# Peptides against a protein of PDB entry 9IZ0: the designs that were tried, part 82

Target 1, 345 residues: chain A of PDB entry 9IZ0
Amino acid sequence: ITCLGSNGHTYKQLVKGGNDDLRQDAVMEQVFEQVNGFLRSYRKTSQRNLSMRTYKVIPLALKTGVIEWVQDTIPLGEYLDSAHKVYHPKEWSLSTCRKLIAEKQMEDLETRLKVYDLVCRHYRPVFRHFFLESYADPVQWFTTQTNYARSTAVASVLGHVLGLGDRHGQNILIDKTSGEVIHIDLGIAFEQGKKLPVPECVPFRLTRDVVDGMGITGVEGVFRRCMEFTLETLRREEDSLLSVLEVLRYDPLFSWLISPLRRMKKQKMQLENFNQPESGNITTDASRDPKIQRNNVSGESEAERAILKVRQKLSSTLSVEASVGELIRIAQDPSYLALMFCGWS

## One batch from the design tools (peptide; aimed at target 1 R98)

Design b2_p28_8_s2 (made by RFdiffusion4, then SolubleMPNN; from b2_p28_8, 12 letters changed)
Fold by OpenDDE base, seed 2:
Structure b2_p28_8_s2 (fold): chain B 345 residues (1-345), chain A 28 residues (1-28)
Amino acid sequence: as target 1 above (345 residues)
Amino acid sequence: ELEEVQKEQLERLAEERLTGEPVYTEVL
């Protein structure tokens, strides 16, 4: 839809309907706005303009809402699929890579690692080309690549701390003007991604293409330092962050659990992506709503468990540098990435 | 050109790492 703002500007808006919990998106965006307050208050993060990019979500009903249309964006996965065809036309297609990983999904880790390595050798990173193509001016190129590394660092720390799941290339937008990442579809949080048919084993998305976009230093520059400063800020503001999450504990409409419907939808999408060549038709099957009796007793215990996990992730038992070093290592570990649906790109 | 830009990026990243202050690229 197109809306006229009170400022006289015209804004495109996305009306999202279906089984997606837009209230989780709206709540998570509110948490990001509070965290952006903490990042602005701390010298090391404010000097770098560190923020989680946010978008407006207005839930209209349990399964319907209006989402701000983020202008001048592209899904990371859409860019990467196109760029791989251009820069590496003799390499394997994304569908071939997906098929080979899928065929070995039930095999042992050693077999899955061999297939992952094979896929990686036939599907090389290309995301550096986004910046080289989009910004002819060296200063703009450097600035936008820096903004990408900074925004990815913030999103990686927040994604880990809040246990944000479903971080596939279609749920990560790139702003073509700033180079910043925008995370969308926030309805899998608090480690509920581990309950998906293909469990999420990494703390955040740090695949080879995500790293290639950081430029020649990869993770060993702006990205690592911005993760450290972001985590330092969140550790300092632990009580403030936990207080924001405690408000959600008492929200009877917030769901700390992945809905059975969302799990089924993700299972269907995973199965369809294994069996179909390149037909990008998102068929919204309007499958009938079973009245899921929310057992209130299960929600409170899962909220408490989620908050406890956030506190544990903010623990000062390890240095900021050691904690970030471990997160980066785990997020890039082939033993975890080989288990993922699309860990090679 | 590209190698010089990559070199300048590395120098700025090294400086940001040492000083802990962001090295701004002013867009002229």
Scores: peptide ipSAE 0.025, ipTM 0.497, DockQ to the pose 0.014
OpenDDE base, seeds 1, 3, 4, 5: peptide ipSAE 0.023, 0.016, 0.014, 0.000; ipTM 0.515, 0.418, 0.415, 0.267; seed 3 fails the geometry check

Design b2_p28_8_s3 (made by RFdiffusion4, then SolubleMPNN; from b2_p28_8, 13 letters changed)
Fold by OpenDDE base, seed 5:
Structure b2_p28_8_s3 (fold): chain B 345 residues (1-345), chain A 28 residues (1-28)
Amino acid sequence: as target 1 above (345 residues)
Amino acid sequence: ELEEVRREQLERLAEERRTGEPVYTEVL
């Protein structure tokens, strides 16, 4: 919808209805705004304008709300599918790659690695073209590519620390003006992505196309350094961050567990090609939602475990450089990416 | 400077299109 603001400007808004838990998104955006405060207060991050890009979420009810339409954005997955057809028209389609990976989902790691490598050879990275060919001005090209690497670094550290899941190419927007990433659909957090039908096993999305967008330096330039500065900031502000998360422990509207409905929705989306427009009014008769007696005891124990895992991820046992190095290694490891729903792009 | 760096990246992209191999630079 388009709304007229009190300032006379028109704003596009996405109205979501149905089974979307917009309260989870709204809470995670509040956590990101607090983290953006820490990033602004620390010299090393402030001098680089490091931030997690946020968007406004207004929950109207448990399953209904308004999301800010982020103007001038494109989903990463939409760009990549379109660009791959242009730059590699003789390679396999995304649907072919998905089928081959899915057909081997129940096979051993060796078989899955062989199919992943085969898919990688027939579906090459293209995300570099977004920066090199969309920006004719050298300053705008360099600025947007740098902003992409910076914002991806911040999102990668935060995504790991908060255990953000469901980081597929439709849940990552690219700002076409700034080059920054915007993460959306934040309702899978605190490692609940491991409970998906295809479990998430990487700390954040660092696929070949995500790296390709960083330019010739890949991860070894701006990205690595900005991950280090972000993690250094979060380690300094550990108590402040944990205090923000402790407030959520007592929020009766916040769910530390993935809802069975959201899990089933994501299962259907993982089985259905993301490229079909939801032209199905799934009149899921809302009358059959079993009142899941939220056993308060299970929610508190999951919150405590989640906060403990955040604390463990902020541990100073390893240097910032060693910690970031290991995260980058794991996020790019074929042994993990071969297990993902779409680990090749 | 930035125009030269952009030119180098476009040349590397052209070489990668020719070889089929990704060209990255390690920053030491």
Scores: peptide ipSAE 0.169, ipTM 0.725, DockQ to the pose 0.015
OpenDDE base, seeds 1, 2, 3, 4: peptide ipSAE 0.119, 0.145, 0.135, 0.124; ipTM 0.680, 0.709, 0.684, 0.682; seeds 1, 2 fail the geometry check

Design b2_p28_8_s4 (made by RFdiffusion4, then SolubleMPNN; from b2_p28_8, 14 letters changed)
Fold by OpenDDE base, seed 4:
Parts: sequence; C-alpha cells; structure tokens
Structure b2_p28_8_s4 (fold): chain B 345 residues (1-345), chain A 28 residues (1-28)
Amino acid sequence: as target 1 above (345 residues)
Amino acid sequence: ELEEARREQLERLAEERRTGEPVYGEVL
C-alpha cells in the first residue's frame, strides 16, 4: 500500500498478513534501536557510524501489520541467484546444488563435506560484482563496500548475541544506496533456529558470497575490526542490554520460543527446498506429528535461559579479538556449513 | 589510490572471467 503521511510525503508500506508474528519483529527492532544507542555512545563504534539497520514495523494485530517497505533494496538471495546466472552461466543451478546436498542429508559428515566441496566448486561466489559494477565512482564503490562490511559486522555480532536464526538470503536486504545490510523476519531469535529441521549451527551468516562482497581483504579488513568494536561495546553495555531483555521477559506478546505454526511453516519451506516437486501427490497425512512434549518449562524459565545465554556470549573470559576470531572461524567452517547449505544456501 | 584499488579488482575480475578460475589475491 502507499500511505500519505501527515507531512505530505507518500510512503510505500508492505501489509503483511498471515502466520508471521510481526510483534516479534517489532520487539527485535526495539532491541536494535537500544543497541544502536550503545553503539552511538561508545567512541570506537560512534566514529565508524556503526549501527544495525532497522525498519519500521507496526503490528496492527496478532500476526498482521505494516512493514515499512525499504526503498532501494534488493534481497541478497535474489541478487545472488540473478548474478550467478549472469556471471557463471556454465555453473550449476542453485536447485541442483540444493538437490545434491539434500540427497546426502542423512549421510555422515565426511560424505556431506565432499558434496559441499563439490557444490562449492560448481557454484562460485558472485557478490563482489554488486559493488564493482553498481558503483562506477571509486569513492562510492569504496564507501558502499565499507558500509557493507561495517553493517554486516554489526549484524553478525548482534545476530550471534541475540541468537538470530533464519538468516537466509531472502531475509537479508541490501540497500543499493548505502551498501548496508538490513535484516528482516526476526521471529527466530534466542537460538530457536537450533530447533528447526535443519538446525542452525553457525553464529551468523558468513557464506562465501557474504565474504565476497567485502572485497580483497575479505573478513580480515573492516569486517573483523568492526566486529571487535561492536563486541567490545556490547560487553561494556552488558548490564544495559540484559536490562532491555529483562523487560521482554514480562512482555506477554513476546515469544521466547518458536511458535509451532512458524516451525511448521519453516519445516514446509525447508522440505520444499529439498523436494523440487516431482508430481507425486504428497497426501499430507497430518495424523502422526509426534507430540513433542511441551515440557511445561514456564515461559519464564525459557526467558531466563535465553538471557543467561546472552550473558555467556558477552563473557570477557576471552579477549574481544579471540572471541571474534572464533566466531569468524565457526561461521566459515565447512563442517557446519555442509550441514546447513540446503537451508542457508 | 582508490581508483587503482578499484582498477586492480576489475582487472582481477576480467582475468577470472577469462580463465574461468577464481583469482585469489594475497590478503593484503
């Protein structure tokens, strides 16, 4: 829809209805605005204008609302699928790659690593082309690539600390004006991505294409340093961040757990990514979902566990550099990525 | 400097397109 603002400006708005809990997104955006306050207060992050890009979410009712349509954006996955066909027309399709990984889903890690390596050799990164071809001016190119690396670093630290899941290429927008990343669909948080049929086992998305967009220095340039400054800020503001999360413990509209409906939707989407429809009538015999015993761990106990995990991730037991180094290592580790490729691509 | 850095990356891309192999530069 297009809304006329009280200021006389027209705003494009996406009306989202259905099973998507926009209240979860709105709460996470509020947490990001608080974190952006911390990033502005700390010299090392403020001097670099480090922020999590936010978008306006107006929940109108349970599972319905208006999302600000972020103008001049493209989904990362849409760009990458299009660009891969242009720059690597002789390589495998994303669907072929997903099929090969899916066929080995039940195999051992060694077999899955061999297939992941094979897929990687036939599906090369292309995201460098976004910066090199979209920005002819060298200053604009350098600025946008730097903004991309900075925003990705902030989002990676926050994504790890808050346990953001479901970070597939359609849930990450690229701002074509600034080069910044915008994370959307925030309804899988506090490590609830580990409860998906394909468990999320990386701290954040740092796939080959995400690294390729950083240019020649990859992770070792602006990205690593901005992760370090972001983590240093969050460790400094630990009590403030935990206090923000404690307020959410008492929000009856905030879900610390993935909803069964969202889990089923993501399960279906993951299964649809595994099964290209051969024309077989999948009779959905809905009758045999094993009653996952809701261990009646009170919603309070799940909030407490989530907050405890955030505190643990902010621990100063390791240096900032060592902690960031380990996060970057795990996020790029083929032994984790090979387990998730069909879900993350 | 920035023009040269951008040119180097474009030349590397042109070589990757020509060879069909990724030209991994040393991490400077």
Scores: peptide ipSAE 0.198, ipTM 0.725, DockQ to the pose 0.015
OpenDDE base, seeds 1, 2, 3, 5: peptide ipSAE 0.107, 0.128, 0.081, 0.126; ipTM 0.659, 0.677, 0.564, 0.668; seed 3 fails the geometry check

## One batch from the design tools (peptide; aimed at target 1 R98 L196)

Design b2_p29_1 (made by RFdiffusion4)
Pose (drawn by RFdiffusion4):
Structure b2_p29_1 (pose): chain A 304 residues (1-257, 299-345), chain P 29 residues (1-29)
Amino acid sequence: ITCLGSNGHTYKQLVKGGNDDLRQDAVMEQVFEQVNGFLRSYRKTSQRNLSMRTYKVIPLALKTGVIEWVQDTIPLGEYLDSAHKVYHPKEWSLSTCRKLIAEKQMEDLETRLKVYDLVCRHYRPVFRHFFLESYADPVQWFTTQTNYARSTAVASVLGHVLGLGDRHGQNILIDKTSGEVIHIDLGIAFEQGKKLPVPECVPFRLTRDVVDGMGITGVEGVFRRCMEFTLETLRREEDSLLSVLEVLRYDPLFSWLGESEAERAILKVRQKLSSTLSVEASVGELIRIAQDPSYLALMFCGWS
Amino acid sequence: EEEIEEAVEERLERMEELEEKLEEELEST
């Protein structure tokens, strides 16, 4: 529902009747805003202008809340389905991949990796072409690319820290003229998903297409540097963060999918921010564990 | 107490809904 504005600008409101965890999304957005404040009060984490982008959430009811449909965007999942067909029509469709993996579900490890390798060899990455031929001449394109890389890196690090759940393309919105990513529908949090009926391996959203969209350079450069600066900044302001997560713990609103998984979850948050391992080594291990095909094969259908 | 009961019911519903979504994704083409 799109309304005008007194200043003359239209605002789009996405109202949902489905039982999306909009209250959890709201509290998560509050945490994200406070994180933006942390990144604001520091030298390195603000020269890059890095921020985990937040979309305003106004949940009137958990089942029937209303959120801000962000200014003109194309969701990642709804995108690169048309781009896949237009750019690579010869290669296989999502139908062949999907249920073919469906056949993979009951198979063993080697079979799952083999079929995944085959399908991934068939479907070359295509998201790299969104930033080309869409935004503008090169300066704006590069600014958009670095904005996407920074925003996705910060969002991914934060989601791994807070154990964010679903990270399909249907839950990712790319801005357009700016390039900052906006994660949507973050209902599953504090390590909720891996432990699904169907298990997962990847801690944060990192497919082949996503790393292809970061540029010619994969996730080694601006992405890793933004991630590691984010990790160090989050560690330096760790006390305030755990304070925020504690106040989340003691209220019965945040979903942690007497004693609760929330305690263990924040303990794992502390471990993830623990200074025992160097931050650079932590970022390296995170990139490896999110990029390796062995982990990617078991994730789910698609996710090429 | 009532808020805890509601949170429990919501959690149970969420777990069911999650399973349903996963099943739909598995059945999808």

Design b2_p29_1_s1 (made by RFdiffusion4, then SolubleMPNN; from b2_p29_1, 15 letters changed)
Fold by OpenDDE base, seed 4:
Structure b2_p29_1_s1 (fold): chain B 345 residues (1-345), chain A 29 residues (1-29)
Amino acid sequence: as target 1 above (345 residues)
Amino acid sequence: EEEEKEYEERLRELKEKLEKELKELLESE
């Protein structure tokens, strides 16, 4: 929809309806705005304009709301699928890669690693081409690639600390003007991604295409340094961040657990991405709801566990450099990426 | 087609060279 603002400007807005709880997105965007306050207050992060890109979310009801449409954006996964067909037309299709990974999902780690390596050899990174194509001017190209690496570093640290899940290429937008990343669909947080049918094993998305977009320096340039400065800021502001999360503990609109409906929706989307449209009557015998033992773990005790995990991730036991180095290593480790739904791009 | 490909390859080499020089400059600050 297009709305006329009180300032006389027209704004495009996306109305989402259905099973997406936009209240989770709105709460996470509020946490990001508080963190952006900390990043602006600290010299090392403010001098680099480090921020998590936010978008306005207006929840209208339990399952409906208005999202600010970020103009001039593209989903990372949409760009990568199109660019891969242009630059590597003789390589495997995304559907072929997905099918091979899926067929081996229940196999041992050794078999899954072999299939992941095979897919990686037949589906090469292309995301560097986004910057090469979009920016003719060398200064604009370098500035935009730097903004991408900075933005990805902030999003990676925050994504790890807050335990953001479901970070697939359709939930990461690229701003075509700035090169910054915009994370959307924030309703899987506090490590609830580990409860998905395909568990998330990486701290954040640092796939080969995410790295290819950082240019010739890869993770060892602007990205690593900006992760370090971001983590240093969050460790310094630990008590302030924990205080913000304690306010959310008492928010009746916030769910610290993945909803059964969202879990089923993600399960269905993961399964539908594996099945070609065979028109078979899947009689969804809805009767076998696995009795998830409602351990009467009060929403309060889940919030307490989530806050404790955030505190543990902000621990100063390791240096900032050592902590960032380990996060980058784990996020790129084939033994974790081979377990993911789409770890190759 | 061949001239466009040679231009794209040369533009890539120039951008990679500039990225290296800018990296060296940023590491010196």
Scores: peptide ipSAE 0.030, ipTM 0.605, DockQ to the pose 0.010
OpenDDE base, seeds 1, 2, 3, 5: peptide ipSAE 0.022, 0.017, 0.020, 0.021; ipTM 0.513, 0.509, 0.516, 0.544; seed 1 fails the geometry check

Design b2_p29_1_s2 (made by RFdiffusion4, then SolubleMPNN; from b2_p29_1, 16 letters changed)
Fold by OpenDDE base, seed 5:
Structure b2_p29_1_s2 (fold): chain B 345 residues (1-345), chain A 29 residues (1-29)
Amino acid sequence: as target 1 above (345 residues)
Amino acid sequence: EEKLKEYEEELEEKKKQLEKELEELLNSE
């Protein structure tokens, strides 16, 4: 929808109906606003204008609301699919790559790594072209690429610490004006991405195309340093961040668990994206309810476990540099990327 | 066409060099 503001400006708004948990998005945006306060308070982060890009979420009902549509944005996955067809027209289609990875999803790690490597050879990175084609002026090109690396670094640290899931190319927007990343659909947090049909094994998205957009230095320039400064700030503000999360522990509208309905929706979307015919035999093999004791893990006990995991990720046991180095290593490791739904781009 | 491609490659290499120098400067602050 397009709304006329009281200031006479027209704002595009996305109305999400029915199934998107906009309450989770709104709560995560509030956490990001608090973290942006911390990032502004420290010289190392404020001098670099480090922030998590936020968007306004107005929850209208439990599953309905209005998201402020971020103007002049494109989904990363939409750009990459388009650009790959232009720059690499003789390479494999995204659908071919997805199919090959899906056909081998139940195979051993060695087989999955071979298929991942094969896909990577037939689907090369293109995201550098976003900056090269969009910005003729060298200063504007460099500024926007730097903003991309900075914003990706902040989002990577926060995404890891808060355990953000479902970070596919349609849930990451690129601002065409600033080069900054905008994360959307924040309803899979606190490591609940590990409960998806394809478990998330990486701390954040750092695929070959995400790195290709960082320019010649890749992860070793602005990106690494901005991750370090962001993590340093979050470690200093650990108690403040944990206090914000403790308020959410008592919000009866906040879900610390992925809903079975959301899990099923994501499963269907994954299957549809594989062009697997709906074998309408959803064998609800409800019969293998393992007596996993439904330990009545109260929503409170899951919140406590989530907060404990956040605290563990903020631990000063390793230096900031060592912690960031390990996160970057894991996020780029083929052994994890080969297990993802789309780890090659 | 070939001269345009050579010029595009030279411009891309100059952009990469300028990027590296500016990033080194921004990282030294």
Scores: peptide ipSAE 0.021, ipTM 0.486, DockQ to the pose 0.010
OpenDDE base, seeds 1, 2, 3, 4: peptide ipSAE 0.000, 0.016, 0.019, 0.017; ipTM 0.280, 0.381, 0.364, 0.341

Design b2_p29_1_s3 (made by RFdiffusion4, then SolubleMPNN; from b2_p29_1, 14 letters changed)
Fold by OpenDDE base, seed 5:
Structure b2_p29_1_s3 (fold): chain B 345 residues (1-345), chain A 29 residues (1-29)
Amino acid sequence: as target 1 above (345 residues)
Amino acid sequence: DKELEEYEKELKEKKEELEKKLEELLNSE
């Protein structure tokens, strides 16, 4: 729908209905706004304008709401598929790479590493070209690439701490104006991504293309330091962050568990992305939602476990530098990336 | 195209210079 704002501007809004857990997205966006308050209050993060980019979610009912359409954005995966065809037309298609990885999904780690390495040799990174194409001025190019590295660092730390899952290229938008990343579809949080049919084993998405967008320094310099300052801020504000999460523990409308329906929908999307090019209008006829009796007792125990894991991730047992160093190492480890649905790009 | 390769090279060199200056500034904070 298109809405007229009180300022006389027209805003495109996406009305989602049926099975989309817009309430979980709205709650996660509220957590991000609190974290953005912490980042603005701390000198090291405020001086760098570090923030998690947010989008407005207005829940109208349990499963219905309005999402503000983020203007001037592109999904990372849409850009990468298009750019790869332009810059590497002799390399393998995304569909060929997906096929080879999925054919070996049930094999041992050694076999999966071999096919991952093979795919990586035939599908090279291209995301640096986003900045080269979009910004003719060297200062604007450098500024937007710096904003990308900063935004990715904040999203990586916060995504790890909150256990955000399903961080594939369609759930990560790029702002074409600022170079910042915007994470969408926040319905897989608190490590529920490990319960997917293809478990997420990485703390955040740090694939070769995500790194290629950071430019010559890659993960070193801006990205690493911004991760460190973000983690330092979250450790300082641990009690404030945990207090926000404890309020959610008592929200009967917040789901600490991935719904079986969402799990099945993601499983189908992983299988359909194997067979057909993404024609975006899957009107899934949402008519038969089985009344899953939410056993309240299971939700409280999962909330407590989730909050305990957040506290463990904020532990000062390791230095900020050591903790960030280990997170970057794990997020780039081929032994984890080879297990992902799309770990090569 | 040779002009595009030269432009990508100049942009790369200018970026390396700016990344180095930013790193020097950030190490001074």
Scores: peptide ipSAE 0.026, ipTM 0.600, DockQ to the pose 0.010
OpenDDE base, seeds 1, 2, 3, 4: peptide ipSAE 0.020, 0.025, 0.024, 0.025; ipTM 0.523, 0.598, 0.593, 0.587; seeds 1, 2, 4 fail the geometry check

Design b2_p29_1_s4 (made by RFdiffusion4, then SolubleMPNN; from b2_p29_1, 13 letters changed)
Fold by OpenDDE base, seed 3:
Structure b2_p29_1_s4 (fold): chain B 345 residues (1-345), chain A 29 residues (1-29)
Amino acid sequence: as target 1 above (345 residues)
Amino acid sequence: EEEEKRYEEELEERKKELEKKLKELLESE
């Protein structure tokens, strides 16, 4: 739909209905707006225009809402699949790579690392070509690549601190105008992604293609420095950030527990990503996995645990530089990337 | 002020290095 705003501007909006609860997305966007306030208040972050890109989410009813239409964007995963076919037409298809990783899912770490290395040799990074294709002017190319590295750094720190999960290539949009990243489908926060059938093992997405988009310096430059400045700002504003999260503890719109419906939807998407044939009778009889210990973890106990984990991640026990260095190391560690659905790109 | 000036200088130096590399890339295609 197109709406006329009170400011006289026309806004395109997506009406989303059906099975998606947008309340979680709306709450996370409000947290990002507060964090963007902190980033604007500190010199080291404000002089670099560091921000998490946000979009407006208005939850209406259960499973219905209005989302701002982010124009001039492409999903990272859609660009990468298309670009690999153009630049490396003799390499393996994304489906072949997914199949080989899935066939070895139950094997030991050594076997999974060998398969991951094999996939990496047959599916090379291409994301640098996004900037080379899109920006013929050197100044625009530099500006957009810098904006990408800055935006990815902010999103990586926030992704770690807030425990944002499910950051696959379809949930990361690239703005074709600015080069910035936009994270969408924020329905998994506060490490709820660790409760998925395939747990998220990395603090944020820092795959070979995510790094290739940063240009010749990779992580060693704009990205690392912007992560450090972002984490420094969040440590200074720890009490302010925790106060925002305490308000969410009492927000009737926020669920500290993953809904059974969202869990099933994410589980289905995970199975589809592994090209597992739908054995047609997935009777979604939620009744029969007895190893889901129904620990009656109250939503209150999960809220307390989430806030405690945020506080722990903001701890000054390590320097900002040491903390960022460790996060970058873990996010690029083949032992974690080999366990992901798509850790090679 | 001095830290702002140093940041602008670092940005302009990096811009020049990248303009040079882009020219080298365009001359190699």
Scores: peptide ipSAE 0.024, ipTM 0.511, DockQ to the pose 0.012
OpenDDE base, seeds 1, 2, 4, 5: peptide ipSAE 0.005, 0.000, 0.019, 0.000; ipTM 0.314, 0.310, 0.403, 0.213

Design b2_p29_2 (made by RFdiffusion4)
Pose (drawn by RFdiffusion4):
Structure b2_p29_2 (pose): chain A 304 residues (1-257, 299-345), chain P 29 residues (1-29)
Amino acid sequence: ITCLGSNGHTYKQLVKGGNDDLRQDAVMEQVFEQVNGFLRSYRKTSQRNLSMRTYKVIPLALKTGVIEWVQDTIPLGEYLDSAHKVYHPKEWSLSTCRKLIAEKQMEDLETRLKVYDLVCRHYRPVFRHFFLESYADPVQWFTTQTNYARSTAVASVLGHVLGLGDRHGQNILIDKTSGEVIHIDLGIAFEQGKKLPVPECVPFRLTRDVVDGMGITGVEGVFRRCMEFTLETLRREEDSLLSVLEVLRYDPLFSWLGESEAERAILKVRQKLSSTLSVEASVGELIRIAQDPSYLALMFCGWS
Amino acid sequence: EELEEENEEIEEEQEKLEEEKEEIEEERE
């Protein structure tokens, strides 16, 4: 529902009747805004202008809340389905991949990896072409690319830290003229998903297409640097963060999918920010664990 | 008219999202 504005600008409101966890999304956005404040009060984490982008959430009711449909965007999932067909029509469709993996569900590990390798060899990455031929001449393209890399890196590090759940393309919106990513529908949090009826392996969203969109350089450069700066900054301001997560713990609003999984979740948050391991080694291990095909095969159908 | 077209686009996108969610749920089940 799009309305005009007194200044002369239109605002789009996405109202949802489904029982999306909009209250959890709101509190998570509050945490994200405070994180943006942390990144704002520091030298390295603000020269890069890195920020975990937040979209305003106004949940009138959990089941029937209303959120800000962000300025013109194309969701990642709804995108690169058309791009996959246009750029690579010869290669297999999502139908062959999907339920073929569906046949993979009851199979053993080697069979799952084999079929996944086959399907991934069939479907070459295509998202790398969104930033080309869409935005502008090269300077704007590169600014948009680095904005996407920074925003996705910060969002991914934060999601791993807070155990964010669903990370399909249907829950990712790419801005366009700016390139900052906006994660949507973050209902599952504090390590909620891996432990699904259907298990997962990857801690944060990192497919082949996503790393192809970061540029010619994969996730080794701007992405890793932004991730590691984010990790160090979050560690330096750890006390304030755990204070925020504590106040989340003691209120019965945040979903942690007497004693609760929230305690263990924040303990794991501390471990993830623990200084025992160097931050560079932590970022390296995170990139490896999110990029390796062995982990990616077991994730779910698609996710190429 | 422009506002109605934008509202229709948003509704179509919302429906597609709901369908995708349902498909995922079905595949999980």

